# Peptides against a protein of PDB entry 8YVU, part 138

Target 1, 39 residues: chain A of PDB entry 8YVU
Amino acid sequence: PQLCYILDAILFLYGIVLTLLYCRLKIQVRKAAITSYEK
Target 2, 160 residues: chain B of PDB entry 8YVU
Amino acid sequence: TWLTVLKKEQEFLGVTQILTAMICLCFGTVVCSVLDISHIEGDIFSSFKAGYPFWGAIFFSISGMLSIISERRNATYLVRGSLGANTASSIAGGTGITILIINLKKSLAYIHIHSCQKFFETKCFMASFSTEIVVMMLFLTILGLGSAVSLTICGAGEEL

## One batch from the design tools (peptide; made by RFdiffusion4, then SolubleMPNN)

Design b2_p21_4_s2 (from b2_p21_4, 16 letters changed)
Fold by OpenDDE base, seed 3:
Structure b2_p21_4_s2 (fold): chain B 39 residues (1-39), chain C 160 residues (1-160), chain D 39 residues (1-39), chain A 21 residues (1-21)
Amino acid sequence: as target 1 above (39 residues)
Amino acid sequence: as target 2 above (160 residues)
Amino acid sequence: as target 1 above (39 residues)
Amino acid sequence: LDLLLQLFEELKKLVEQLIRA
C-alpha cells in the first residue's frame, strides 16, 4: 500500500514535468511556424 | 539552438534511463535485503531469481551513459555505439517486461489460491509485497524502454 | 488502497500519452528546423 | 541511496535547464 502511494507521487511528478516540457516545445513550434510564414 | 535543445533532450532521456536503472537496482537490493528469495516459493519472486533488476539495470545504465557520451562528443562511432546499446537496452526492457508480467500473474494466482484475507499472514504479506514491487518494476521498465526507444530513434535520425 | 491503484493506472496512461505526444512534437520541430536550414 | 539522491538532483538540474532554455 505504501509503495502505491510512492509510485503515485513519482508518476505525478513525471506527468507535471512532461507537461511543462510539452508546453515549451509547443511554444517553440509555434514560433518557428510564425517565422517560416513571415519569410 | 534547435540542435542544442534536441541534445539536451537526449541527455535528459539518458539521465532518466540511468535514474530508472538505479531505481531498479535499489529495489532489487531492497528485496534481496528484506527477503531471502532462495527460501521463498520461486514463483512469486521469479523475476528476482532471474536477476532482472540487476542485468536490466546494467543494460539501461550502459545505454543511458553511452547516449550521454555520444551526445557530448558528437562522434560518429559513438553514435553507432549508442544506437547499438539503446537497441540492446530496448530488447532487454522488452524481455524484462515479459518476465515481470509472468511474475505478476503467478503472484496474483498465488494470492487468489491462498485467499489472502489476512494481511498479517507471512505468505500473503510476501505475495502482496512481491506484487507491489513487480508492478513498480514493470512501470519503471516501461519508462526505461520508452526512453531507450526514444534515444534509438534519435540516434537513427542522426545516422541518416 | 484501491483508489491508489486506479490513480497509478491513470497517471501511467497519462505519462505514456504525453511521451508519445512529446515525441511527435519533437519530430515536428526537427523537421521544421531542417526545412529552415535548407532555405 | 546517496547515489540515487545525486542522480535525482542532477535530473532536477537538467529539467530546470530545459525549462529555462
Scores: peptide ipSAE 0.502, ipTM 0.821, DockQ to the pose 0.100; fails the geometry check
Fold by OpenDDE base, seed 5:
Structure b2_p21_4_s2 (fold): chain B 39 residues (1-39), chain C 160 residues (1-160), chain D 39 residues (1-39), chain A 21 residues (1-21)
Amino acid sequence: as target 1 above (39 residues)
Amino acid sequence: as target 2 above (160 residues)
Amino acid sequence: as target 1 above (39 residues)
Amino acid sequence: LDLLLQLFEELKKLVEQLIRA
């Protein structure tokens, strides 16, 4: 049970970090698409 | 194409927010069905007594729905409405997190005082169950807040 | 304890999905970068 | 419960669309 709670915390943190990274990457893709459209 | 992908992602975030809200509501209803919170001594279920699973779920659901509608119709007024709803949902989520943290602290304190790890008692079981539910609700609230903030940022980016 | 395990399963699944999405997005960024370099 | 299941199914479909896009 204690290990389960620790795993929950780690997975939760991982999920948050991945979400942030995904958002950043999405923004980069958007910028790249806009740049390609302007050319 | 990229705009379409982004819209799909926003819809996904909206759906995630609605799902989070529904899960919170389900947990709230299950807890209310199994336990009469009004008869439980202490503030172990303070978040439930405050009705957070209910109003929080409503706010997140509305925010998610507005986000989805805004993405589908791509109207300026809907975008602004979605942005406002997401902002409100973010504030509500932050408040909910605060309430849940306070509840968690009280629950942990109760467990510590009664030394619930050493013996099995109905009160200890209830406190442990409450702690587990509060932790789950906290995680869901954080996820909902994250989705709302993400949608808010996306909406703000579209307005600029 | 049982709820913890359920939460772990959900978070784990979410993490896997996010990882897949991140990988796909990363591939898209790479393709966009290559296209911009060729222009 | 049925509404929740429907929401889950819609979410799964959305995820699948995102993966395929």
Scores: peptide ipSAE 0.496, ipTM 0.820, DockQ to the pose 0.099; fails the geometry check
Fold by OpenDDE base, seed 2:
Structure b2_p21_4_s2 (fold): chain B 39 residues (1-39), chain C 160 residues (1-160), chain D 39 residues (1-39), chain A 21 residues (1-21)
Amino acid sequence: as target 1 above (39 residues)
Amino acid sequence: as target 2 above (160 residues)
Amino acid sequence: as target 1 above (39 residues)
Amino acid sequence: LDLLLQLFEELKKLVEQLIRA
């Protein structure tokens, strides 16, 4: 049972990090799209 | 540059794969040290008896190391080697997942047979502990497989 | 304890989905960058 | 153990670089 909670914590952190990275990447894609549209 | 970022990402994936392998090895060694698997009745620890944590971790570690080295040296032959290693690691991961699923089924069956309502019983505790370890190993194996596949795709893309 | 396992499953699935989405987004960014470079 | 720690540290640095980029 304790191992399960540790795994939950790790997975939770992983999910948060991935979400942040995804958001940043999405912002980059949007910026690139805007730049392409202006050209 | 974008290429530099991509290389760093590949290295990160390789490191993640190595880390996963190391964790698997650690779990395997801990289980072997704490429990005398040879004296445990049934196939609850069949994956451990098969030595999966050991050989699986080795394969993943080698694959990860090769991937990192390939990215650092940027040599064509190393890229191919890394691709091959990642493919092998992916196959190993798939096999490991299969073994772990079988082990999990056996463990669950064991728990069901003994009607483990009382976790304080030694047998039920061991079965539950085994199940937890197997689940953790399964998750780690899936993560390792994902990283290996990702690295394989990246490597294949670089070769094309 | 059962809730912990359920949470593990959900977090694991979430992690996989996010990873796939991240990969797709990364590919899109790459395509956009290539298109921008060719212009 | 030292190799593992170094690996973890490198991983953290990579993650930080990815976040900052």
Scores: peptide ipSAE 0.478, ipTM 0.813, DockQ to the pose 0.096; fails the geometry check
Fold by OpenDDE base, seed 1:
Structure b2_p21_4_s2 (fold): chain B 39 residues (1-39), chain C 160 residues (1-160), chain D 39 residues (1-39), chain A 21 residues (1-21)
Amino acid sequence: as target 1 above (39 residues)
Amino acid sequence: as target 2 above (160 residues)
Amino acid sequence: as target 1 above (39 residues)
Amino acid sequence: LDLLLQLFEELKKLVEQLIRA
């Protein structure tokens, strides 16, 4: 049972990190799309 | 700039893989130290008996290390080596997942057979503990496999 | 205790999905960068 | 345990660098 909580914490942290990275990547894609449209 | 970002991502994946491997190894050692697997009846710890935490951790660690080194040195030969190691680690991870799933099924069957209403019974406690450890190992293995596959794809993309 | 395991499963699935999405997004960004370089 | 802690610290640093880049 305690191990489950530890795993939850790790997975939660991993999820947060991935979400942040995904958001950043999405922003980059949007910026790239805008730049391509201006050409 | 994009290449640098990709490199950082590869390093991150490599580090994650190494960390996963280390955690798997730590769990394996803890289980071996706390429980005498040889005296446990049944195949509840079949994955441990097969030494999966050890060899799996080694494969993932090597793959991660090679990936990090390859990224840092930017050498073509290292990239190929890392790709090979990641591929091998991916195969090992897949095999490990299969073994862990089988172990999990056996553990669940064991719990079901003994109708473990009393958690404090030694057999039920052991089965429950085994199930928890196997599940954790399974998750870690899947994470490691994911990282290895990601690194492999990145490496393959660089070679093309 | 059972809720912990369910949470683990959900978080794990979320992590896998995010990883896949991140990979796809990364590939898209790469394709966009290549297209911009050819111009 | 110390190696694990060091690895965690390195991972955190890497994540921070990724965030700042």
Scores: peptide ipSAE 0.496, ipTM 0.821, DockQ to the pose 0.097; fails the geometry check

Design b2_p21_4_s3 (from b2_p21_4, 15 letters changed)
Fold by OpenDDE base, seed 2:
Structure b2_p21_4_s3 (fold): chain B 39 residues (1-39), chain C 160 residues (1-160), chain D 39 residues (1-39), chain A 21 residues (1-21)
Amino acid sequence: as target 1 above (39 residues)
Amino acid sequence: as target 2 above (160 residues)
Amino acid sequence: as target 1 above (39 residues)
Amino acid sequence: LDVLLQLFRELQELVRQLERA
């Protein structure tokens, strides 16, 4: 049971980090799309 | 700049793969140190008896290292080598997952046969612990496989 | 304990999905960057 | 171990750079 909680914590942190990276990437894609549209 | 970012991301994935491999190796070593698997009856620790944590960790580590080196040196031959290593690592990961699933099934069957409602019995506790470790190893293996596949796709994209 | 394992499975699945989405976004960004460079 | 530690440090730096970008 303790190992499960540790794994849960690791997976949770991983998920948060990936979500943040995904959001940042999405923002970059949007900025690139806007820049391409203005040209 | 974007290519540099992508390369950094690939390196990150490679490091993640190595880390996963190291964690698997550490768990395997700890289990082998704490438990005398050879004297445990049944196939509860079949994955450990087969040495999966060791060879699996080695394969993933090699794949990750090759990926990182390939990205750092920007050599075409290294990129191809990394792709090959990642593919091999993916196959190894798939095999490992299969073995772990089989082990998990055996462990679960053991728990059911002994009606392990009370984990105070040594055998039931060991079976439960084994199951937990196998599940963790399975997740780590799947994570490693995902990283290897991701690196393979990224590398293939660079070659095209 | 059982709930912990279920949570682990959900988080793991979430991580896989996010990784796939991240890869797709990355590919899209690459395509957009290539298109912008060719112009 | 030292190589691993260096890789971890590089990874941490990359993560920090990614966070700042």
Scores: peptide ipSAE 0.458, ipTM 0.810, DockQ to the pose 0.097; fails the geometry check
Fold by OpenDDE base, seed 1:
Structure b2_p21_4_s3 (fold): chain B 39 residues (1-39), chain C 160 residues (1-160), chain D 39 residues (1-39), chain A 21 residues (1-21)
Amino acid sequence: as target 1 above (39 residues)
Amino acid sequence: as target 2 above (160 residues)
Amino acid sequence: as target 1 above (39 residues)
Amino acid sequence: LDVLLQLFRELQELVRQLERA
């Protein structure tokens, strides 16, 4: 049971980090698309 | 820049692999220190008997290290090396997952057969503990595999 | 304990999905960058 | 078991070296 909670914490942190990275990447894709359209 | 973002992603994945490897090693070490796996009857700790925590951790660590080094030096030979290591780590991860699933099934079957209502019975406690450890290792292995696959795909995309 | 395992499963699934999405997005960004460089 | 422990120790050392680099 205690190990499960530790795993939950790790997975939660990983999920948060991935979400942030995904958001950043999505913003970059949008910026790239805008730049390509202006050229 | 786009390259900087990609670099951070690869580094993150590498760090994740290293972390996974370390956790697996820690668990393996703890289990080996607390329990004499060789004296445990049955296949409850088959994954440990096979040395999965060790070789799996090594593969993931090497993959992570190579990924980080490849990202930092940006050399063609390092990229290929990283791809190879990630591929090897992915294969190792898949094998490890299979072993862990088998171990988990055996542990669960053992618990079911013995009707472990009394958690304090030594055999039931060992089986439950083994199950918990195996589940954790399984999750870590899957995470490592995910990172390795991600790095492999990213590296392959760069070579194309 | 049961809730912990359920949470682990959910977080694990979320992590896998995010990883896949992140990889796909990364590939898209790379393709966009290559296309922009060729123009 | 001793061999396994040694292998684990070696791996841990490698990880530590990587962290220092």
Scores: peptide ipSAE 0.459, ipTM 0.823, DockQ to the pose 0.024
Fold by OpenDDE base, seed 4:
Structure b2_p21_4_s3 (fold): chain B 39 residues (1-39), chain C 160 residues (1-160), chain D 39 residues (1-39), chain A 21 residues (1-21)
Amino acid sequence: as target 1 above (39 residues)
Amino acid sequence: as target 2 above (160 residues)
Amino acid sequence: as target 1 above (39 residues)
Amino acid sequence: LDVLLQLFRELQELVRQLERA
């Protein structure tokens, strides 16, 4: 059971990090799309 | 620039792969230190007996390191080397997953045979502990494989 | 304890999905960058 | 291990730079 909680914590952290990265990437894609539209 | 971002992402993936490998090694080392696998009844720790935490972690570490080095040096030969290493690591990860699944099945079978309702029974505790460790290792292996595949795709994209 | 394992499974699935989405988004960004470079 | 630590430090620096940008 303790290992399960540790795993949960690790997975949770990983999920947060991936979410942040995904958001950043999404913002970049949007910026790129806007730049492409302006050209 | 996009190239800089991609490079950063690849480096991040490489670091993640190395970290995953290190965690796998740590778990493997802990298990080997706490438990004498040779004296464990059954094949509950078959993945550990096969040495997967060690060689798998090594492969992932090498793959991650090569990926990072390849990105840093921006040399075509290093990119190819990294791609090869990532491919090898992906294969190793797949093999590791297979081994872990087999181990998990054996562990689950062991738990089922002993009808482990009492957690405090030594055999049941060991089986449960083994199952938990194997599951953790499986997750880590999948993460490592994901990173290796991602790096492989990135490397392949650079070669095209 | 059962909830912990369920959470692990959910988080794991989420991690996989996010990884796939991240990969797809990265590919899109690359395609956008290539298109922008060709213009 | 030192290489790993250096990589982690570089990654952290990159993350910080990205956060500032």
Scores: peptide ipSAE 0.453, ipTM 0.813, DockQ to the pose 0.104
Fold by OpenDDE base, seed 3:
Structure b2_p21_4_s3 (fold): chain B 39 residues (1-39), chain C 160 residues (1-160), chain D 39 residues (1-39), chain A 21 residues (1-21)
Amino acid sequence: as target 1 above (39 residues)
Amino acid sequence: as target 2 above (160 residues)
Amino acid sequence: as target 1 above (39 residues)
Amino acid sequence: LDVLLQLFRELQELVRQLERA
């Protein structure tokens, strides 16, 4: 049971990190698209 | 197109927020139906007594719906409305997290005081169950807050 | 304890989905960068 | 439950669309 809670915490942290990375990547794609449109 | 991808992501975030809200509401309803919180001694279910699953779910649902509507109609006034709703939902989520953390601390303290070695004791079982539900609600609230913040950032970026 | 295992399963699935989405987004960014470089 | 199932289906469809894009 304690291992289950630890696993939940790890998976939760992983989910948050992936979400942040996804957001950053999305912003980068958006910036690249804007730069391409200005050229 | 990139715009289409961004729109789909916003819609996905909105749907995720609504789903999270619905799950929170369902959990709240199930807890209220199974347990008579009013008759339970202690502050183990303080978050439920405060009605957090209900109002939190409403705020997240409204935020998600407004985000989806704003994305579909692409109207400036809707964007502002969605931004406002997302901000409000983010604040509500933060408040909910705080309440849930306090509830979790109380539940843990209760378990510690009663030295719940006997899981089959009614009080210990209720405390453990409450702790599990609070953890689930906390997780869902964090997910909802994350979606709301993401939508808020997207909306703010469109206004600039 | 059963609820913990259910949460683990949900978080695991969420992590997998996010990873797949991240990979796809990364591929799209790379394709966009290549297209921009060719112009 | 039906609303949740519908939302889940919509989410799945969105994910599929994202996969195809």
Scores: peptide ipSAE 0.475, ipTM 0.808, DockQ to the pose 0.106; fails the geometry check

Design b2_p21_4_s4 (from b2_p21_4, 15 letters changed)
Fold by OpenDDE base, seed 1:
Structure b2_p21_4_s4 (fold): chain B 39 residues (1-39), chain C 160 residues (1-160), chain D 39 residues (1-39), chain A 21 residues (1-21)
Amino acid sequence: as target 1 above (39 residues)
Amino acid sequence: as target 2 above (160 residues)
Amino acid sequence: as target 1 above (39 residues)
Amino acid sequence: LPLLLELYKELEELVRELERA
């Protein structure tokens, strides 16, 4: 059971990191789209 | 540039593979140090008996290292080597997942047969612990496979 | 302990989905960058 | 442990570089 909780913590951290990266990438896509529209 | 972004991502994936490999090795070593798998009766630790933590970790480590080296040197031969290594690592990961799933099924069956309601029994505790370790290894293997497949796709895209 | 395993499964699935979405966004960023470079 | 720490540091650096790009 303790190992399960450790795995949960690792997976949770991984999920948070991926979410942040996804959000940043989404912002980059939006910025790129805006830049392409202004040209 | 898009190339720079791609290179950074490949490097990240390579590092992730190496990290996954190291974690797998660490878990394998810890399990081997705590439990004498050779003396354990049954198929609860079949993945360990097959040496999966070792060869799996080696494959993922090699794949990650080759990916990083390929990105650093930008040599065509290294790109091909990295692609080959990533493909091999993907196959190894798939095989590892299969072995781990089989082991997990056997462990679950063992737990079910013994009706391990009493957690304090040594056999039930060992079976539960084995199941937990196998699940952790399975997750790590899937992560490694995902990274290897991603690197393979990136490498294939560069060759096209 | 069973709840812990369920959480692990959910987090794992979430991680896979986020990875796929991240890959898709990355491809979109690449396409946008290529389009901006060709103009 | 030291190898893992190095790998972790490299990963963190890569993440930071990705964040800056």
Scores: peptide ipSAE 0.478, ipTM 0.811, DockQ to the pose 0.111; fails the geometry check
Fold by OpenDDE base, seed 3:
Structure b2_p21_4_s4 (fold): chain B 39 residues (1-39), chain C 160 residues (1-160), chain D 39 residues (1-39), chain A 21 residues (1-21)
Amino acid sequence: as target 1 above (39 residues)
Amino acid sequence: as target 2 above (160 residues)
Amino acid sequence: as target 1 above (39 residues)
Amino acid sequence: LPLLLELYKELEELVRELERA
């Protein structure tokens, strides 16, 4: 039971980190697209 | 293509927010149906007594729906409305998290005071069940807040 | 305990989906960068 | 339940579209 809660916490943290990384990557893609459109 | 991808992501976030809201509502209704909170002694179910699963689910649902509608219609006024709704949902989510944390602390304190060595005791079982439900609601609320914040950032980026 | 295992399963699935999406987005960023470099 | 199933189906379709994109 305690291991289950620890696993939940780890998976939750992993989900948050992945979401943030995905958002950052998306912003980078947007910036790259804007830069390519200006050229 | 990039705009379409971004739109799909916003729609996905909106759907995720609505889904999270629905799950929270379902959990709230199940808890209310299985447990008579009014007869339970203590503040273990304070979040349920405050009606958080209901109003929180409503706020998240509204924000998600507005985000989807704003994305589909691409109207400036809808973007502003969606941004406002997402901001409100983010605030509601933060408040909900705070309430849930307080509820968790009270539940843990209750478990500690009663020294719940016997899981089969009704009070200990109820406290453990409450803690599990509150943890689930907390995770769902955090997911909803994440989606609302993401949608808010996207909306703010479109206004700039 | 059963709820904990269900949550673990949901979080695990979410993590896998996010990882796949992140990988796809990363590939798209790389393709966009290559296309911009050729121009 | 039916609303959840519809939302789940829409989410699955969206995921599939994202995978194709």
Scores: peptide ipSAE 0.482, ipTM 0.809, DockQ to the pose 0.105; fails the geometry check
Fold by OpenDDE base, seed 2:
Structure b2_p21_4_s4 (fold): chain B 39 residues (1-39), chain C 160 residues (1-160), chain D 39 residues (1-39), chain A 21 residues (1-21)
Amino acid sequence: as target 1 above (39 residues)
Amino acid sequence: as target 2 above (160 residues)
Amino acid sequence: as target 1 above (39 residues)
Amino acid sequence: LPLLLELYKELEELVRELERA
């Protein structure tokens, strides 16, 4: 049971990091799209 | 700037793969140090007996390292090498998952045979502990496979 | 303890989905960048 | 977040050391 909680913590942290990276990437895509539209 | 971000992301995936491999290796080492697997009845620790935590960790570590090196040096030959290594690691990961599933089934069967509803018996406790470790290793292996596949796709995309 | 395992499964699935979405988004960003470079 | 970034940097350094070995 303790191992399960440790795994949960690791997976949760991984999910948060991926979410942040995804958000940053999405913002970059939007900026690129806006720049492409202005040209 | 976006290229540098993408490179960092690939490096991050490689690091994640290495970390996963290291965790698997650590778990394998801890289990081997604490438990005498050879004296345990049944195939509950078949994955450990097969040395999966060791060779699997090595394969994933090599794949991750190659991916990171390839991304940092930006050499075409290294990219191809990393792609090949990631593919090989993905295959190894799939094999490892299969072994772990088999081990999990055996462990579950053992628990059912002994009606391990109460963890007061040492055997039942060990079987449950083994099952938990196997599940954790399975998850880690799947994560490693996912990272390797992701890196492979990214590398293939760069070559095209 | 059983809830912990379920949580692990959910978090794991979430991680996989996010990874796939991230890869897809990354490919889109690359395509957009290539298109921008060709202009 | 800064702790995570620092940990990530340390891990990158460790990987670089392993690559150099």
Scores: peptide ipSAE 0.463, ipTM 0.816, DockQ to the pose 0.049
Fold by OpenDDE base, seed 5:
Formats: sequence, structure tokens, C-alpha cells
Structure b2_p21_4_s4 (fold): chain B 39 residues (1-39), chain C 160 residues (1-160), chain D 39 residues (1-39), chain A 21 residues (1-21)
Amino acid sequence: as target 1 above (39 residues)
Amino acid sequence: as target 2 above (160 residues)
Amino acid sequence: as target 1 above (39 residues)
Amino acid sequence: LPLLLELYKELEELVRELERA
């Protein structure tokens, strides 16, 4: 049971990091799309 | 800028793969240090007896390292080498998952046979501990496989 | 303990889905960048 | 986030050391 909680913590951290990276990538895509529309 | 972002993603995937491998090695080492697997009756630790944490971690580490090197040097031969290593690591990961599933089934069968109502009994504790470790290793292996496949797809996309 | 395993499964699935979405988004960004470079 | 970045940097350094070995 303790190992399960450790795994949960690791997976939770991984999920948070991926979410942040996804958000940053999405913002970059939006910026690129705006720049392409203005040309 | 986009190429830089893609490179960062590949590097991140490689680092994740190496980290997964290191965690698997750490768990394998801890289990080997605490328990003498050779004296444990049954096939509860069959994956450990087969040395999966060791060779699997080595394959994932090599794959991750090659991916990072390929990303840094941007040489065509390194890209092909990384693709080959990632493919090999993906195959190894799939084999490892199969072994872990078999081990998990054996562990579950053992728990079912002994009807472990008393968790403090040595056999039940060992079976439960083995099951937990196998599940953790399975998750780590799946994560490693996912990273290796992702890197392989990215590498294949760059060659096309 | 059972709840911990369920949480592990959910977090694992979430991680896989996020990884796939991130890859798709990255591919889309690459395609958009290539299209902008050809214009 | 800064701790994760630092951990990532340490891991990168470890990988570099392994590559040099």
C-alpha cells in the first residue's frame, strides 16, 4: 500500500508536468496561428 | 523555434525513459538486497529471476541516451541508430510487459490459494509485496515503452 | 489500497492520453511551421 | 517547477557523464 502511494505521487507529478508542457505548446501553436493569419 | 521545441520534447522523452530505467534498477536492487529471491519458493519473483529489471533498464537507458545524443548532434547516422535502439527497446518493453503479466497472474493465484486473511503471515506478506512490486514495474515498463514508441515515431517522421 | 490502485490506473491513463495529445499537437505545429516556411 | 528543472538538469548531467564514460 505504501508503494502504491509513492507511485501515485510520481504519476501525479508526471501528469502536472505534462499538463504544463501541453499548455505551453498550445500557447505556442496559438501564437504561430495568429502570426500566420496576419501574413 | 519549432525545431527547438521538438528537440526539447525528444530530450524530455529520453530523460523520462532513462528515469524510468533508473527507477526500475533501483527497485530491482532494493528487492535483491532485502530478499534472497533464490530461496523464495514459487514463481512469484519470476521476473526478477529472469533479470528483467536489469536488462530492461539497460535497454531503456541505452535507448534514452541514444535519443538524447541523436537530438544533440543532429547527424543522420545517429538518428538511424536512435531509431534502431528505440525499436529494440520497444520490443524489449513489450516482452517485459508479457513477463510481468504472467508474474502478476501467478502472484494473484498464490494469494487466492492461500486466502490471505492475515496480512502479517510471512507468505501472504511476501505475495502481496511481490504483487505490488510487479505492478509498479509493469507501470514503469509501460511508461518506458510509451516513451520509446513516441521517440521511434518522431525519428521515423524525421526520416520520411 | 484498492482506491490507490484505481487512482494509479486513472493517472496512468491520463498520462498516456496527454502524451498522445501532446504528440498530435507537436505534429500539427510542425506541419504549420513547414507550411509557413514554404510560403 | 524550479525543483523539477533542477532535477532535470541533474539528470542531464548524469546522462552526459554516462555518455562520457
Scores: peptide ipSAE 0.461, ipTM 0.814, DockQ to the pose 0.046

